# Peptides against a protein of PDB entry 4DOW, part 69

Target 1, 157 residues: chain A of PDB entry 4DOW
Amino acid sequence: TFSWVGRPLPNRKQFQQMYREICMKINDGSEIHIKVGQFVLIQGEDNKKPYVAKLIELFQNGAEVPPKKCARVQWFVRFLEIPVSKRHLLGRSPPAQEIFWYDCSDWDNKINVETIIGPVQVVALAPEEVIPVDQKSEETLFVKLSWNKKDFAPLPP

## One batch from the design tools (peptide; made by RFdiffusion4, then SolubleMPNN)

Design b2_p19_1_s4 (from b2_p19_1, 10 letters changed)
Fold by OpenDDE base, seed 5:
Structure b2_p19_1_s4 (fold): chain B 157 residues (1-157), chain A 19 residues (1-19)
Amino acid sequence: as target 1 above (157 residues)
Amino acid sequence: SEELKKEIEKLEERFKKAL
């Protein structure tokens, strides 16, 4: 179950109310609060690792019946999500914890908040910085580069 | 949830077209 936290933010979009924060109520009764600017895991198909995204906007879409709780996101991609024929362009074998900023507008950035699994930590690194490999779990993800379907590039500002 | 299933399917279709 998802519910809005706090008062709506001012906006000029018709039939939309914007929010800064949303609350996820989990099956065990506990609650997790997620804010705009945080990173989240988004549910994919079975046997597929969840997608990674940064929350840009939280809004209720009143144009739909019933109204939908939605988010606008910045997508990231995992190395194994990149086509096999293009992976060589990285020039190295990345650790499992590395993700890439998706630098294209062709991937619709609107999601239903019900697809959110939970928050995740994403750390931006300079190219020369080493990704820690001492961690057994992929609790923290790291980003150095962007991917635009053609090549890898330095991380955008 | 049937609604969640539909949202995941929609997301996967968009993903396949983007990557």
Scores: peptide ipSAE 0.473, ipTM 0.906, DockQ to the pose 0.821
Fold by OpenDDE base, seed 4:
Structure b2_p19_1_s4 (fold): chain B 157 residues (1-157), chain A 19 residues (1-19)
Amino acid sequence: as target 1 above (157 residues)
Amino acid sequence: SEELKKEIEKLEERFKKAL
C-alpha cells in the first residue's frame, strides 16, 4: 500500500500532481518513506534480481481511471543485465554490488510505484576508487560508470 | 495483485526492448 506524504508540489502539468515523498506500508504495519532523489529496487520477474533506479519525480497520473501513483526514474543496469556479447567491454569482472548508469532514452522511465520493493543505498565512486566488496551483504550498491548500449564511460556529472 | 502482475509484465516488456 502506497500513500502520498505532504502536499502536492507546484506543477503546471495537466492531470498530474507531483509529490516529494511517498509512504510504503509493509505487512507488519510498519512504514517506509521514500523521497525524490533516493534509490529504489523495482520488482521484475521472479527469476530476476530487482531493477535499480533513482527517483526523479513522484506524481499522481490523473489521466487514468482510477488515478495511478507513478514515478519517473533514472535507470541503472546490473552487469548481468548487459548482453553477454558486450560484457567484455568492461575489461574486468565487476563485483556483484556494482551497477551502471543507463545512459539511454530508449527505456521508458515511468513506473507504477506499486512495483517498488523498497529503498536501496547507491554510492557513486570515481573509476580509480576500490569498491568495498562485502560478500555477506549486497545492501549497498556502487556506481562508477555509465552504459549506453555501446560502451562504458565515466559517470555523467 | 492482478494489477501488480500487469505492471511487472509491462516493465519486463520495456526492458526486453531496451537491453
Scores: peptide ipSAE 0.472, ipTM 0.905, DockQ to the pose 0.859
Fold by OpenDDE base, seed 3:
Structure b2_p19_1_s4 (fold): chain B 157 residues (1-157), chain A 19 residues (1-19)
Amino acid sequence: as target 1 above (157 residues)
Amino acid sequence: SEELKKEIEKLEERFKKAL
């Protein structure tokens, strides 16, 4: 169950109300608050690792009947989601915790918030920094590079 | 829910087209 937290933010779109924060109620009755700018896991098919995204906007789409709670996201991609024929362009074997900033517009960046599994920690690293791989940080993801379907590139500062 | 299932399916379709 998802519900808006706080008052709608000022915007000029007649049928869209924007929010800063959303509350996700989980099975044990506890609540997790997720804000714009945080990173989330998004559900895929069974036996598939969740998608990773950064929340850009949270909004209710009043043009839909009934209204839909939506989010606009910045997608990340996992190494194994990149086509096999292009993985060699990285020039190294990345750890499982590494993800890449998806630098393309062909992947629709609007989602239904109900597809959100929960928050996830994503840490940006400089190219020369070593990704720590230990059991305690197993759930932490790291990003160094972007992927634009043609090559990898350093993240903008 | 069935609605959530449909949303996941739509997302998967978009993913397959993009990557």
Scores: peptide ipSAE 0.466, ipTM 0.904, DockQ to the pose 0.818
Fold by OpenDDE base, seed 2:
Formats: C-alpha cells, sequence, structure tokens
Structure b2_p19_1_s4 (fold): chain B 157 residues (1-157), chain A 19 residues (1-19)
C-alpha cells in the first residue's frame, strides 16, 4: 500500500498533483518513506532482477479514473541487461554491484509506484575509484559510467 | 494483484523495446 506524505507541491500542470515523499506499507506492517532524489528497485518478471531507477518526480495522475500514483524516473541498467553483443565495449568484467546511467530517451520514464519494491543505495564513483566488492553489505550499487546504446561514457554531471 | 501484474508486463514490454 502506498500513500502520499505531506501536502502537494505547487504545480502548474493540469490534472497532476506533485509530492515530495511517499509512504510504502510492507506486509509486516512497517512503513518506509521514499523521497524524490532517492533510488529504488522496481519489480520485473519473476526470473529477472529488479530494475534500478532514481526518482525524479512523484505525482498523482488525476486524468485517470481512479487517479494513479506515479513517478518519473531516471533509469539505470545492469550489465547483464545490456545486449551480449555490446558488453565487450566496456573493456572489463564489472562486479555484480555495478550499474550504468541510461543515457537515452527511448525508455519511458513514467512508472506506477506500485511497481516499487523498495529503496536501494546507489553510490556514484569516479572512474579511478575501486568498487568495494568485499563488504558485508553487498546490497549497495555503484555507478561510474553511462550507457547510450552505442558506448559507455563518463557519468553525466 | 492483477493490476500490478499488468503494470509489470507493461514495463517488460518497454524494456524490450529500449534494450
Amino acid sequence: as target 1 above (157 residues)
Amino acid sequence: SEELKKEIEKLEERFKKAL
């Protein structure tokens, strides 16, 4: 179950109410608050690892009946989500914790918040920084590069 | 829920078109 936290932000878009924060209620009754700017895991098919995204906007779409709780996101991609024929362009074998900033506009950035599994920690690193793979908390993901379907590039600012 | 399943299917379709 998802519910808005706080009052709607000032917004000039018709049929949309924007929010800063949303509350997710989990099966055990506990609650997790997720804010714009945080990173989340988004559910895929049963045999697929969750998608990774950064929340850019949280909004209620009032044009739909009933209104739907939605988010605009910046997509990340896992190495294994990149086509096999292009993985060699990285020039190295990345650790499982590495993800890439998806630098294309062809992937619709609107999601239903119900697809959110929960928050995840994503840390941006400089190219020369080493990804700590030998850590107790291997749930942290790391991003060093972007992927634009053609090649890998330095992270956007 | 069935609604959630439909949303996941939509995401998968968009993913296949993009990557």
Scores: peptide ipSAE 0.473, ipTM 0.906, DockQ to the pose 0.854

Design b2_p19_2_s1 (from b2_p19_2, 9 letters changed)
Fold by OpenDDE base, seed 4:
Structure b2_p19_2_s1 (fold): chain B 157 residues (1-157), chain A 19 residues (1-19)
Amino acid sequence: as target 1 above (157 residues)
Amino acid sequence: SEIDKILEIGLENAKKKRE
């Protein structure tokens, strides 16, 4: 189950109550708190591999009946999610830990919080920085570039 | 790939732990 943590943040959106933090209660009774700005795994369709996203907003959508707990996200894409015909544009074989900032508006960036699987660690690097391959970084994802369905580019600031 | 393993582990944990 998911529940809001704290009071709603001040805003002037008619049908939205925004929050800074949400609590995900696990079956064993333990809790995982997720905040705006953190990275999460989102459940994929048809048993597909999870998506990676950064939480931009947490809000209750009062326009729906009943109200829904939602999030707005910045999507990231994995190399293998990029069309085969475009992968050569990277000019290198990326390590498995590399993901890309999805710089397109064609994807709906509103999700139901119930699709959140859990948190994941993502670190931004400069293009020239080497992705570390050690035990400490084995579970860390790295982002250097954006992908806009046409080409790769430096990360937006 | 290694990233696939990470994602799959996360998915598996979700299946086991989510209410």
Scores: peptide ipSAE 0.049, ipTM 0.701, DockQ to the pose 0.101
Fold by OpenDDE base, seed 2:
Structure b2_p19_2_s1 (fold): chain B 157 residues (1-157), chain A 19 residues (1-19)
Amino acid sequence: as target 1 above (157 residues)
Amino acid sequence: SEIDKILEIGLENAKKKRE
C-alpha cells in the first residue's frame, strides 16, 4: 500500500498534485518513506531483474480515473543491460556495483509507484575516484558515467 | 554477480512483504 506523506506542493500542472514523499506500507505493518531525490529499485517486467532509478517527481495523476499515484524517474542501467556488442566501448571491466546514467529519452520515465520495490543506495563518483569494495559498501551502487546507447560519457551535472 | 544478489534480495523482500 502506498500513501502520500504531507500536503501537496504548490504547482500549476493541470490534473497533477505533486508531493515530496510517499509511504510504502508492508505486510507486518511497518512502513518505508521514500522521498524525491532518492534512488529506488523498480520492478522488472516478466520476472526480469529490477531496474535502478532516481525519483525526480512524485505526483498523483488526476487525468486518470481513478487517480493514479505516479513518479517521474531518471533511469540508470547496469552494465549487463548494455548490448554485448557495445560493452567494449567502456574500455574496462567495471565492478559489479557500477551503474550508468541513462542519457536517452526513448524510455518512458513515468512509472506507477506500485512498481517501486524499495530504496537503494547510489553514490556519484568522479572518474578518478575508486569504488569502495568493503563490507559496509557492498550493497551500495556507484555511478561515474552516462550511457546514450552509442557511447559512454562523463556524468551529467 | 554481487549486484544481482542485491537486486534479487530486494525483489524477494518485495514479494514477501509488499501490500
Scores: peptide ipSAE 0.045, ipTM 0.699, DockQ to the pose 0.101
Fold by OpenDDE base, seed 3:
Structure b2_p19_2_s1 (fold): chain B 157 residues (1-157), chain A 19 residues (1-19)
Amino acid sequence: as target 1 above (157 residues)
Amino acid sequence: SEIDKILEIGLENAKKKRE
């Protein structure tokens, strides 16, 4: 179950109520709060692995009947999600924990919050920084570059 | 892979706790 936390934020978008935070209630009664700016795992299609995304907006879509709890996200892609023919463009073998900022608009960045599995930790690194592989970082994902379906590039500012 | 492990663990944990 998903519910909004707090009052709607001011916005100029018709039929939208924007929020800063959403609450996921799980079956044991406990709650997980997720805020705009945090990273989440999104349910994949069929048996596919979850997608990684950064929440950039949380909103209730009043244009829907009934209104839907939605989010706008910045997508990230895993190396293995990049076409085989393009992977060589990276010029290196990335560690398994590396993901890439998806710099394309062909993916719908609007999701239903019901597709959110849970939070995940993502850390941005400079190109010269080494991705940690210690035990404490074993469940952390790292991003250094963007992918725009044509080439890899430095992260957007 | 390690990333798959991360995602799978997260997925499984979420499934166990979802209403």
Scores: peptide ipSAE 0.049, ipTM 0.696, DockQ to the pose 0.097
Fold by OpenDDE base, seed 1:
Structure b2_p19_2_s1 (fold): chain B 157 residues (1-157), chain A 19 residues (1-19)
Amino acid sequence: as target 1 above (157 residues)
Amino acid sequence: SEIDKILEIGLENAKKKRE
């Protein structure tokens, strides 16, 4: 189950209440708190691998009946999610830990919080920085570039 | 890959633990 943490944030949207933090209740009674700005794994379709996303906004959508707990996200893509015909544009073979900022609007960036699997660590690096591949960073994802369905580009600010 | 495994394990764990 999911529940809001803290008081609603001021906003001008008529049918939305915004929040900074949400709590995920697990079956064993443990709780995971996730905040705006953190990175999360999102459940994939049809048993596909999870998506990676950054939480931009947490809100309750009062325009729906019943109201839905939602999030707005910035998507990231894995190299293998990029069309085979365009992978050569990277000019290198990326390590498994590298993901790319998805710089397109064709993906719906509104999700139901129920699709959140859990938090994940994502670190932004400069192009010249080496992605560490050690035991300490084995669960950390790294991003250097964006992908806009046409080419790779430097990370957005 | 190791990352793929982590993602898959995470998905399975989430399915088992979520209320």
Scores: peptide ipSAE 0.045, ipTM 0.699, DockQ to the pose 0.101

Design b2_p19_2_s2 (from b2_p19_2, 8 letters changed)
Fold by OpenDDE base, seed 4:
Structure b2_p19_2_s2 (fold): chain B 157 residues (1-157), chain A 19 residues (1-19)
Amino acid sequence: as target 1 above (157 residues)
Amino acid sequence: SEFDEILKKGLENAKKKRE
């Protein structure tokens, strides 16, 4: 289950209540708090790998009946999600930990919070920085570039 | 895949920290 943490943030959007934090109750009864700005894994389609996203906004959508707990996200794409015919544009074989900032507007960036699987650690690196592949960083994802369905580019500001 | 294993470890680690 999901529940809001704290009071609604001030906003003037009709039918929307914004929050900075949400609480996830997991199977063992423990709680995981996720805040705006953190990275999460989101459930994909049936038999598909989960998506990686950064939480941009948490809000309750009062336009729906009943109201829905939602989030706006910035999507990231995995190398294997990029069409085979375009992968060569990277010019290198990326490590498994690398993901790419999805710089397109064709994907719906609004999700139901119920699709959130859990948090994940993502670290931004400069293009010249080496991605660590040691035991300490094995669970961390890294992003250096964006992907806009046409080519790779430096990360947006 | 190797990527999936990384994600799995990350998720498990995150859950462990909250337990």
Scores: peptide ipSAE 0.345, ipTM 0.849, DockQ to the pose 0.053
Fold by OpenDDE base, seed 2:
Structure b2_p19_2_s2 (fold): chain B 157 residues (1-157), chain A 19 residues (1-19)
Amino acid sequence: as target 1 above (157 residues)
Amino acid sequence: SEFDEILKKGLENAKKKRE
């Protein structure tokens, strides 16, 4: 289950109450707090592999009946999610920990918070920075480039 | 996959960090 943490933020959106933080209660009864700006794993359709996303906004959509807890996200893609015919454009074989900023608007960036599996650690790196492969960093994802369905490019500012 | 194992470890670690 999901519940809002704190008071709603001031906003001008007619049917939305915005929040800074949400609490996710997991099966064992423990709780995980997730904030705007953090990265999360989103459940794929039909139990597909999870997607990686950055939380941009947390809001309750009052236009729905009953109101729904939602999030607006920035999507990231894994290398294996990129079409086989385009992967060569990277010019290198990326490590498994590398993900890419999805620089397209064709994917709906509004999600239901119920699709959030949990938080994940993502670190942005400059192109010249090396992705660490030590045991402590194995669970961390890294992003250097964007993908716009046509080519790879430097990360957006 | 290797990526899935990375995510699995990350999720397990996140669950240990109760807030």
Scores: peptide ipSAE 0.324, ipTM 0.847, DockQ to the pose 0.053
Fold by OpenDDE base, seed 5:
Structure b2_p19_2_s2 (fold): chain B 157 residues (1-157), chain A 19 residues (1-19)
Amino acid sequence: as target 1 above (157 residues)
Amino acid sequence: SEFDEILKKGLENAKKKRE
């Protein structure tokens, strides 16, 4: 169950109420608060491959009946989601913890909040920084580069 | 916690897909 936290933010978007924070109530009755700017895991077709996204906007879509709790996100992609013919462009074998900023607009960046599995830690690194693979960092994802379907590039500013 | 389990499972599965 998802519920808004706080009052709607002032905005001029028609049929939309924007929020800073949403509350996710999980099975044990505990609550997890997720805010704009945080990273989340998004449910895919199954639990075997969750997607990673950064929350850009939280909003209720009043154009739908009933109104839907939605989010606008920045997608991240995994190395194996990149076409085989282009993987060599990275010039290295990335660790499993590395993800890439998806710098394309061909993906729908609007999601229903009910697809959110939970928060996840994503850390941006400079290209020269080492991605740790120890136990303390095993639950952390790292991003160094963007992918725009053509090539890898430094992270957007 | 349930959260930890979900996260761990998700990440583990994600890592498996990357390997």
Scores: peptide ipSAE 0.070, ipTM 0.625, DockQ to the pose 0.043
Fold by OpenDDE base, seed 1:
Structure b2_p19_2_s2 (fold): chain B 157 residues (1-157), chain A 19 residues (1-19)
Amino acid sequence: as target 1 above (157 residues)
Amino acid sequence: SEFDEILKKGLENAKKKRE
């Protein structure tokens, strides 16, 4: 179950009511609050292959009947999601913790909040920075580069 | 996969911080 936290934000978008935070209630009754700017795991097909995304907007879509709780996201991709024929362009074998900023518009960046599995930690690094491999960081994902379906590039500003 | 295990650990750790 998902519910809005706080008052709606000022907005000029027709049929949309924006929020800063949403509450996710888990089966055991506990609650997790997720805010705009945080990273989340999104349900994949058949509950397999979860996707990583950054929340950029939380909004209720009043254009739909009934209104739906939605989010706009910035997608990230895993190395194994990149076509085999293009993986060599990275020039290295990435660690398992590395993900890539998806720099394309062909993916719908609107999701239903119901597809959110939970929060995840993502840290942006400079290309020269080493991805730490320790127990404290094993649950953290790291991003250094973007992928635009043609090549890898530095992260966008 | 190893990546999936990382995601799983991340999710579990996040649940530990539940309100």
Scores: peptide ipSAE 0.348, ipTM 0.855, DockQ to the pose 0.054

Design b2_p19_2_s3 (from b2_p19_2, 9 letters changed)
Fold by OpenDDE base, seed 4:
Structure b2_p19_2_s3 (fold): chain B 157 residues (1-157), chain A 19 residues (1-19)
Amino acid sequence: as target 1 above (157 residues)
Amino acid sequence: SEFDKILEIGLENAKKKAE
C-alpha cells in the first residue's frame, strides 16, 4: 500500500499533483518513506532481477480514472541486461554490484509506484576507483559509467 | 552534474531487496 506524505507541491501541470515523499506500507505493517532523489528497485518480469531506478518525480496522475500514483525515473541497467554482443565493449568483467546509467530515451520513464519493491543504495564512483566487493558492501550498487546502447561512457556532468 | 546527483543515497535500515 502506498500513500502520499505531505501536501502537493506547487504545480501548474494539468492533471498532475506532485509530491516530495511517498509512504510504502509493507507486509509486517511497518512503513518505509521514499523521497524524490532516492534509488529504488522496480519489479521485473519472469523472475528477472529487479530494475534499478532513481526517482525524479512523484505525482498523482489525474488523467486516469481512478487517479494513479506514479513516478518519473532515471533508469539504470545491469550488466546482464546488456546484449551479449555488446558486453565486450566494457573491456572488463564487472562485479555483480555494478550498474550503468541508461543514457537513452527509448524506455518509458513513467512507472506506477506499485511496481516499487523498495529502496536501494547506489554510490557513484570515478572510473578509476575500485569497487569494493567485501561483505560490508555487497548490498550496495555502484555506478561508474553510462550506457547508450552503443558504448560505455563517463557519467553525464 | 548528473554524477553529483547520483551520489550515495539510501535508507540503510530499510533496504528491501527482491530475490
Scores: peptide ipSAE 0.036, ipTM 0.650, DockQ to the pose 0.042; fails the geometry check
Fold by OpenDDE base, seed 3:
Structure b2_p19_2_s3 (fold): chain B 157 residues (1-157), chain A 19 residues (1-19)
Amino acid sequence: as target 1 above (157 residues)
Amino acid sequence: SEFDKILEIGLENAKKKAE
């Protein structure tokens, strides 16, 4: 179950009420609060692994009947989601923790909040920084580069 | 896989949504 936290934010978009935070109530009765700017795991299709995304906007879509709780996201991709024929462009074998900023517009960046599995920690690193693989950072994902379906590039500022 | 392990730990610690 998902519910908005706080009052709607002022915005000029018709048919949309924007929010800063949403509450996800899980089956054990506990609650997880997720805010704009945080990273989340999104349910994959079929047997696909979850997608990684950064929440850009949280909004209720009033254009739908009934209104839908939605989010606008920035997508990230895992290395294994990149076509085999283009993986060599990275020039290295990335650790499993590395993800890439998806710099394409072909993916719909609007999601239903019901597809959110939960929060995940993502840390941006400079190219020269080493991705830690110790136990303390085992659950953390790291991003250094973007992927635009053609090549890898420095992470957007 | 290594990534699966990361996700599993992350989801567990974050009280993942039941599938």
Scores: peptide ipSAE 0.142, ipTM 0.774, DockQ to the pose 0.081
Fold by OpenDDE base, seed 5:
Structure b2_p19_2_s3 (fold): chain B 157 residues (1-157), chain A 19 residues (1-19)
Amino acid sequence: as target 1 above (157 residues)
Amino acid sequence: SEFDKILEIGLENAKKKAE
């Protein structure tokens, strides 16, 4: 189950109440708090692997009946999500830990918070920086480039 | 897969932090 943490933030959006933090209660009774700005894994569709996203906004959508707890996200894509015919454009074989900033607006960036699996660590690196392969970084994803469905590019400033 | 391993480790760490 999911519940809001704290008071609603002031905003001018009709039918929306915005929040900074949400509480995810898991089956064992423990609670995980997730905040705006953190990265999360989102349930995949049709037996696909989970998606990676950065939380931009947390809000309750009052325009729906009943009201829904939602989030606005920035999507990231895994290398294997990129079409086979375009993977060569990277010019290298990326490690499994590398993801890419999705620089396209064709994918809906609104989600239901119930699709959140849990938090994940994402670190931005400069193109020349090496992705660490030690045990301490096994759970960490890394981003160096963006993908706009046509080509790879340096991350937006 | 390697991604699955990352996922499992991440989720485990998240649960540990919540304890």
Scores: peptide ipSAE 0.155, ipTM 0.764, DockQ to the pose 0.051
Fold by OpenDDE base, seed 1:
Structure b2_p19_2_s3 (fold): chain B 157 residues (1-157), chain A 19 residues (1-19)
Amino acid sequence: as target 1 above (157 residues)
Amino acid sequence: SEFDKILEIGLENAKKKAE
């Protein structure tokens, strides 16, 4: 179960109410609060592995009947989601913790909040920085580069 | 996979903090 936290933000979009935070109620009765700017795991289709995304907007879509709780996201891709023929362009074997900023518009960046599995920690690093692979960082994902279906590039500003 | 392990750990930690 998902519910809005706080009052809606002022905006001029007639059919959208924007929020800063949403509450996720899990089965054991505990609650997880997720805010705009945080990273989340999104349920994949057909038992596929979850997607990684950054929450850009949280909004209720009033144009739909009934209104739906939605989010706009920035997608990230895992190395194995990149076509086999293009993986060599990275020039290295990435660690399991590395993900890539998806720099394309062909993916719909609007999701239903019900597809959110939970939060995840993502840290941006410079290309020369070492991705830590230890017990302390085992739960953290790291991003150094973007992927635009053609090549890898430095992260967008 | 190793990636799956990372995801599981992250989710478990998040739930633990919320409790």
Scores: peptide ipSAE 0.133, ipTM 0.750, DockQ to the pose 0.052

Design b2_p19_2_s4 (from b2_p19_2, 8 letters changed)
Fold by OpenDDE base, seed 1:
Structure b2_p19_2_s4 (fold): chain B 157 residues (1-157), chain A 19 residues (1-19)
Amino acid sequence: as target 1 above (157 residues)
Amino acid sequence: SEFDEILKKGLENAKKKAE
């Protein structure tokens, strides 16, 4: 179950109410609050391959009946989602914790909040920075580069 | 996969913090 936290933000969009935070109630009754700017896991169709995304907007879509709780996201991709023929372009074997900023518009970046599995920690690093491999960082994903289906590039500013 | 295990651990820890 998902519910909005706080008052809607000022918005000029007629049929969209924007929010900064949403509450996710899990099975045991506990609650997880997720804010715009945080990273989440999104359930895929196969139920075994969650996607990593950054929340850009949280909004209620009033154009639909009934209104739906939605989010706009920035997608990230795993190395194994890169075509085999192009993986060599990275020039290295990435650690398991590395993900890539998906710099394409072919993916729908609008989701239903019901597809959110939970939060995840993502940290941006410079290409020369070493990805920590220790117990403290085992839960953290790291991003250094973007992928635009053609090549890898530095992260967007 | 190793990646999925990382996600699983992170999610589990997040749930524990919420309890």
Scores: peptide ipSAE 0.483, ipTM 0.890, DockQ to the pose 0.055; fails the geometry check
Fold by OpenDDE base, seed 2:
Structure b2_p19_2_s4 (fold): chain B 157 residues (1-157), chain A 19 residues (1-19)
Amino acid sequence: as target 1 above (157 residues)
Amino acid sequence: SEFDEILKKGLENAKKKAE
């Protein structure tokens, strides 16, 4: 289950109430708080493959009946999600921890918060920075480049 | 996959931190 944390942010968007934080209650009764700007895993339609996303907005959509708790996200893609014919454009074999900023508008960036599996750690690196491989960074994902379905490019600002 | 194992470990750690 999901519930809003705190009071809604002031905005003029019709039918929308925006929030900074949401609470995810898991089966054992524990609670995970997730804030705008953090990264999350989103459940795929196949109920198997999760997607990585950055939370841009948290909002309740009052235009729906009943109102839905939603989020707007920035999508990221795994290397293996990139077409085989285009992977050579990277010019290197990326480590398993590397993901790419999805720089396309063909994906709907609105999700239901119920599809959130949980938080994930993502760190942006400069191209010359080395992705660390140690115990502390084992579960951390790293992003250096964007992917626009045609080529790789430096990260957007 | 290796990637999925990374995510799994991350989620487990997040749950432990929330407890």
Scores: peptide ipSAE 0.484, ipTM 0.890, DockQ to the pose 0.054
Fold by OpenDDE base, seed 3:
Structure b2_p19_2_s4 (fold): chain B 157 residues (1-157), chain A 19 residues (1-19)
Amino acid sequence: as target 1 above (157 residues)
Amino acid sequence: SEFDEILKKGLENAKKKAE
């Protein structure tokens, strides 16, 4: 189950109540708090492959009946999600931990918070930085580039 | 996949940390 943490944030959207944090209650009764700006795994229709996303907004959608707990996200893609015919444009074989900033608007960036599986750690790196492979970083994902369905590019500022 | 294993481990650790 999901519940809002704290009071609604001031906003000018008439049908939305915005929040900075949400609480995810797990089966064992423990709670995971997730804030705007953090990264999460989102369950897609294909239950075999969760998607990586950055939370940019948490809000209750009052335009729906009943109101829905929602989030706006920035999507990331895995290398293997990129068409085979375009992968060569990277010019290298990325490590398994690398993901790419999805720089397209064709994906709906609004999700139901119920699709959140849990948090994930994502770190942005400069192109010249080496992705660490040490034990401490083994569960961390790294992003260096964006993908806009045409080519790879430096990360947005 | 290797990627999925990374995610799995991360999620497990996150849940454990929350306990």
Scores: peptide ipSAE 0.483, ipTM 0.890, DockQ to the pose 0.054
Fold by OpenDDE base, seed 4:
Structure b2_p19_2_s4 (fold): chain B 157 residues (1-157), chain A 19 residues (1-19)
Amino acid sequence: as target 1 above (157 residues)
Amino acid sequence: SEFDEILKKGLENAKKKAE
């Protein structure tokens, strides 16, 4: 179950009410709060292969009947999601914790919040920075580069 | 996969923190 936290943010979009935070109630009754700017896992097809995404906007879509709780996201891609023929362009074998900023517009960036599995920690690094492998960072994902279906590039601003 | 295991651990830890 998902519910909005706080009051709608001021905006002039006709059919949208924007929010800063959403509450995710899990099975045991506990609650996880997720804010714009945080990273989440999104359910894939057949309940497999979760996608990593950054929350850009949280909004109620009043154009739908009934209204839907939605989000706009920035997608990230796993190395193994990149075509085999293009992986060599990275020039290295990435660790399992590395993901890539998806710099394409061919994916729909609007989701229903019901597809959110939960939060995930993502840290941006410079290309030359070493990815930590210690115990405290085991669950942290790291992003250094973008992928635009043609080549890898430095992260966009 | 190793990646999926990382995500699984992260989610479990997040849920424990919420409790």
Scores: peptide ipSAE 0.481, ipTM 0.889, DockQ to the pose 0.055

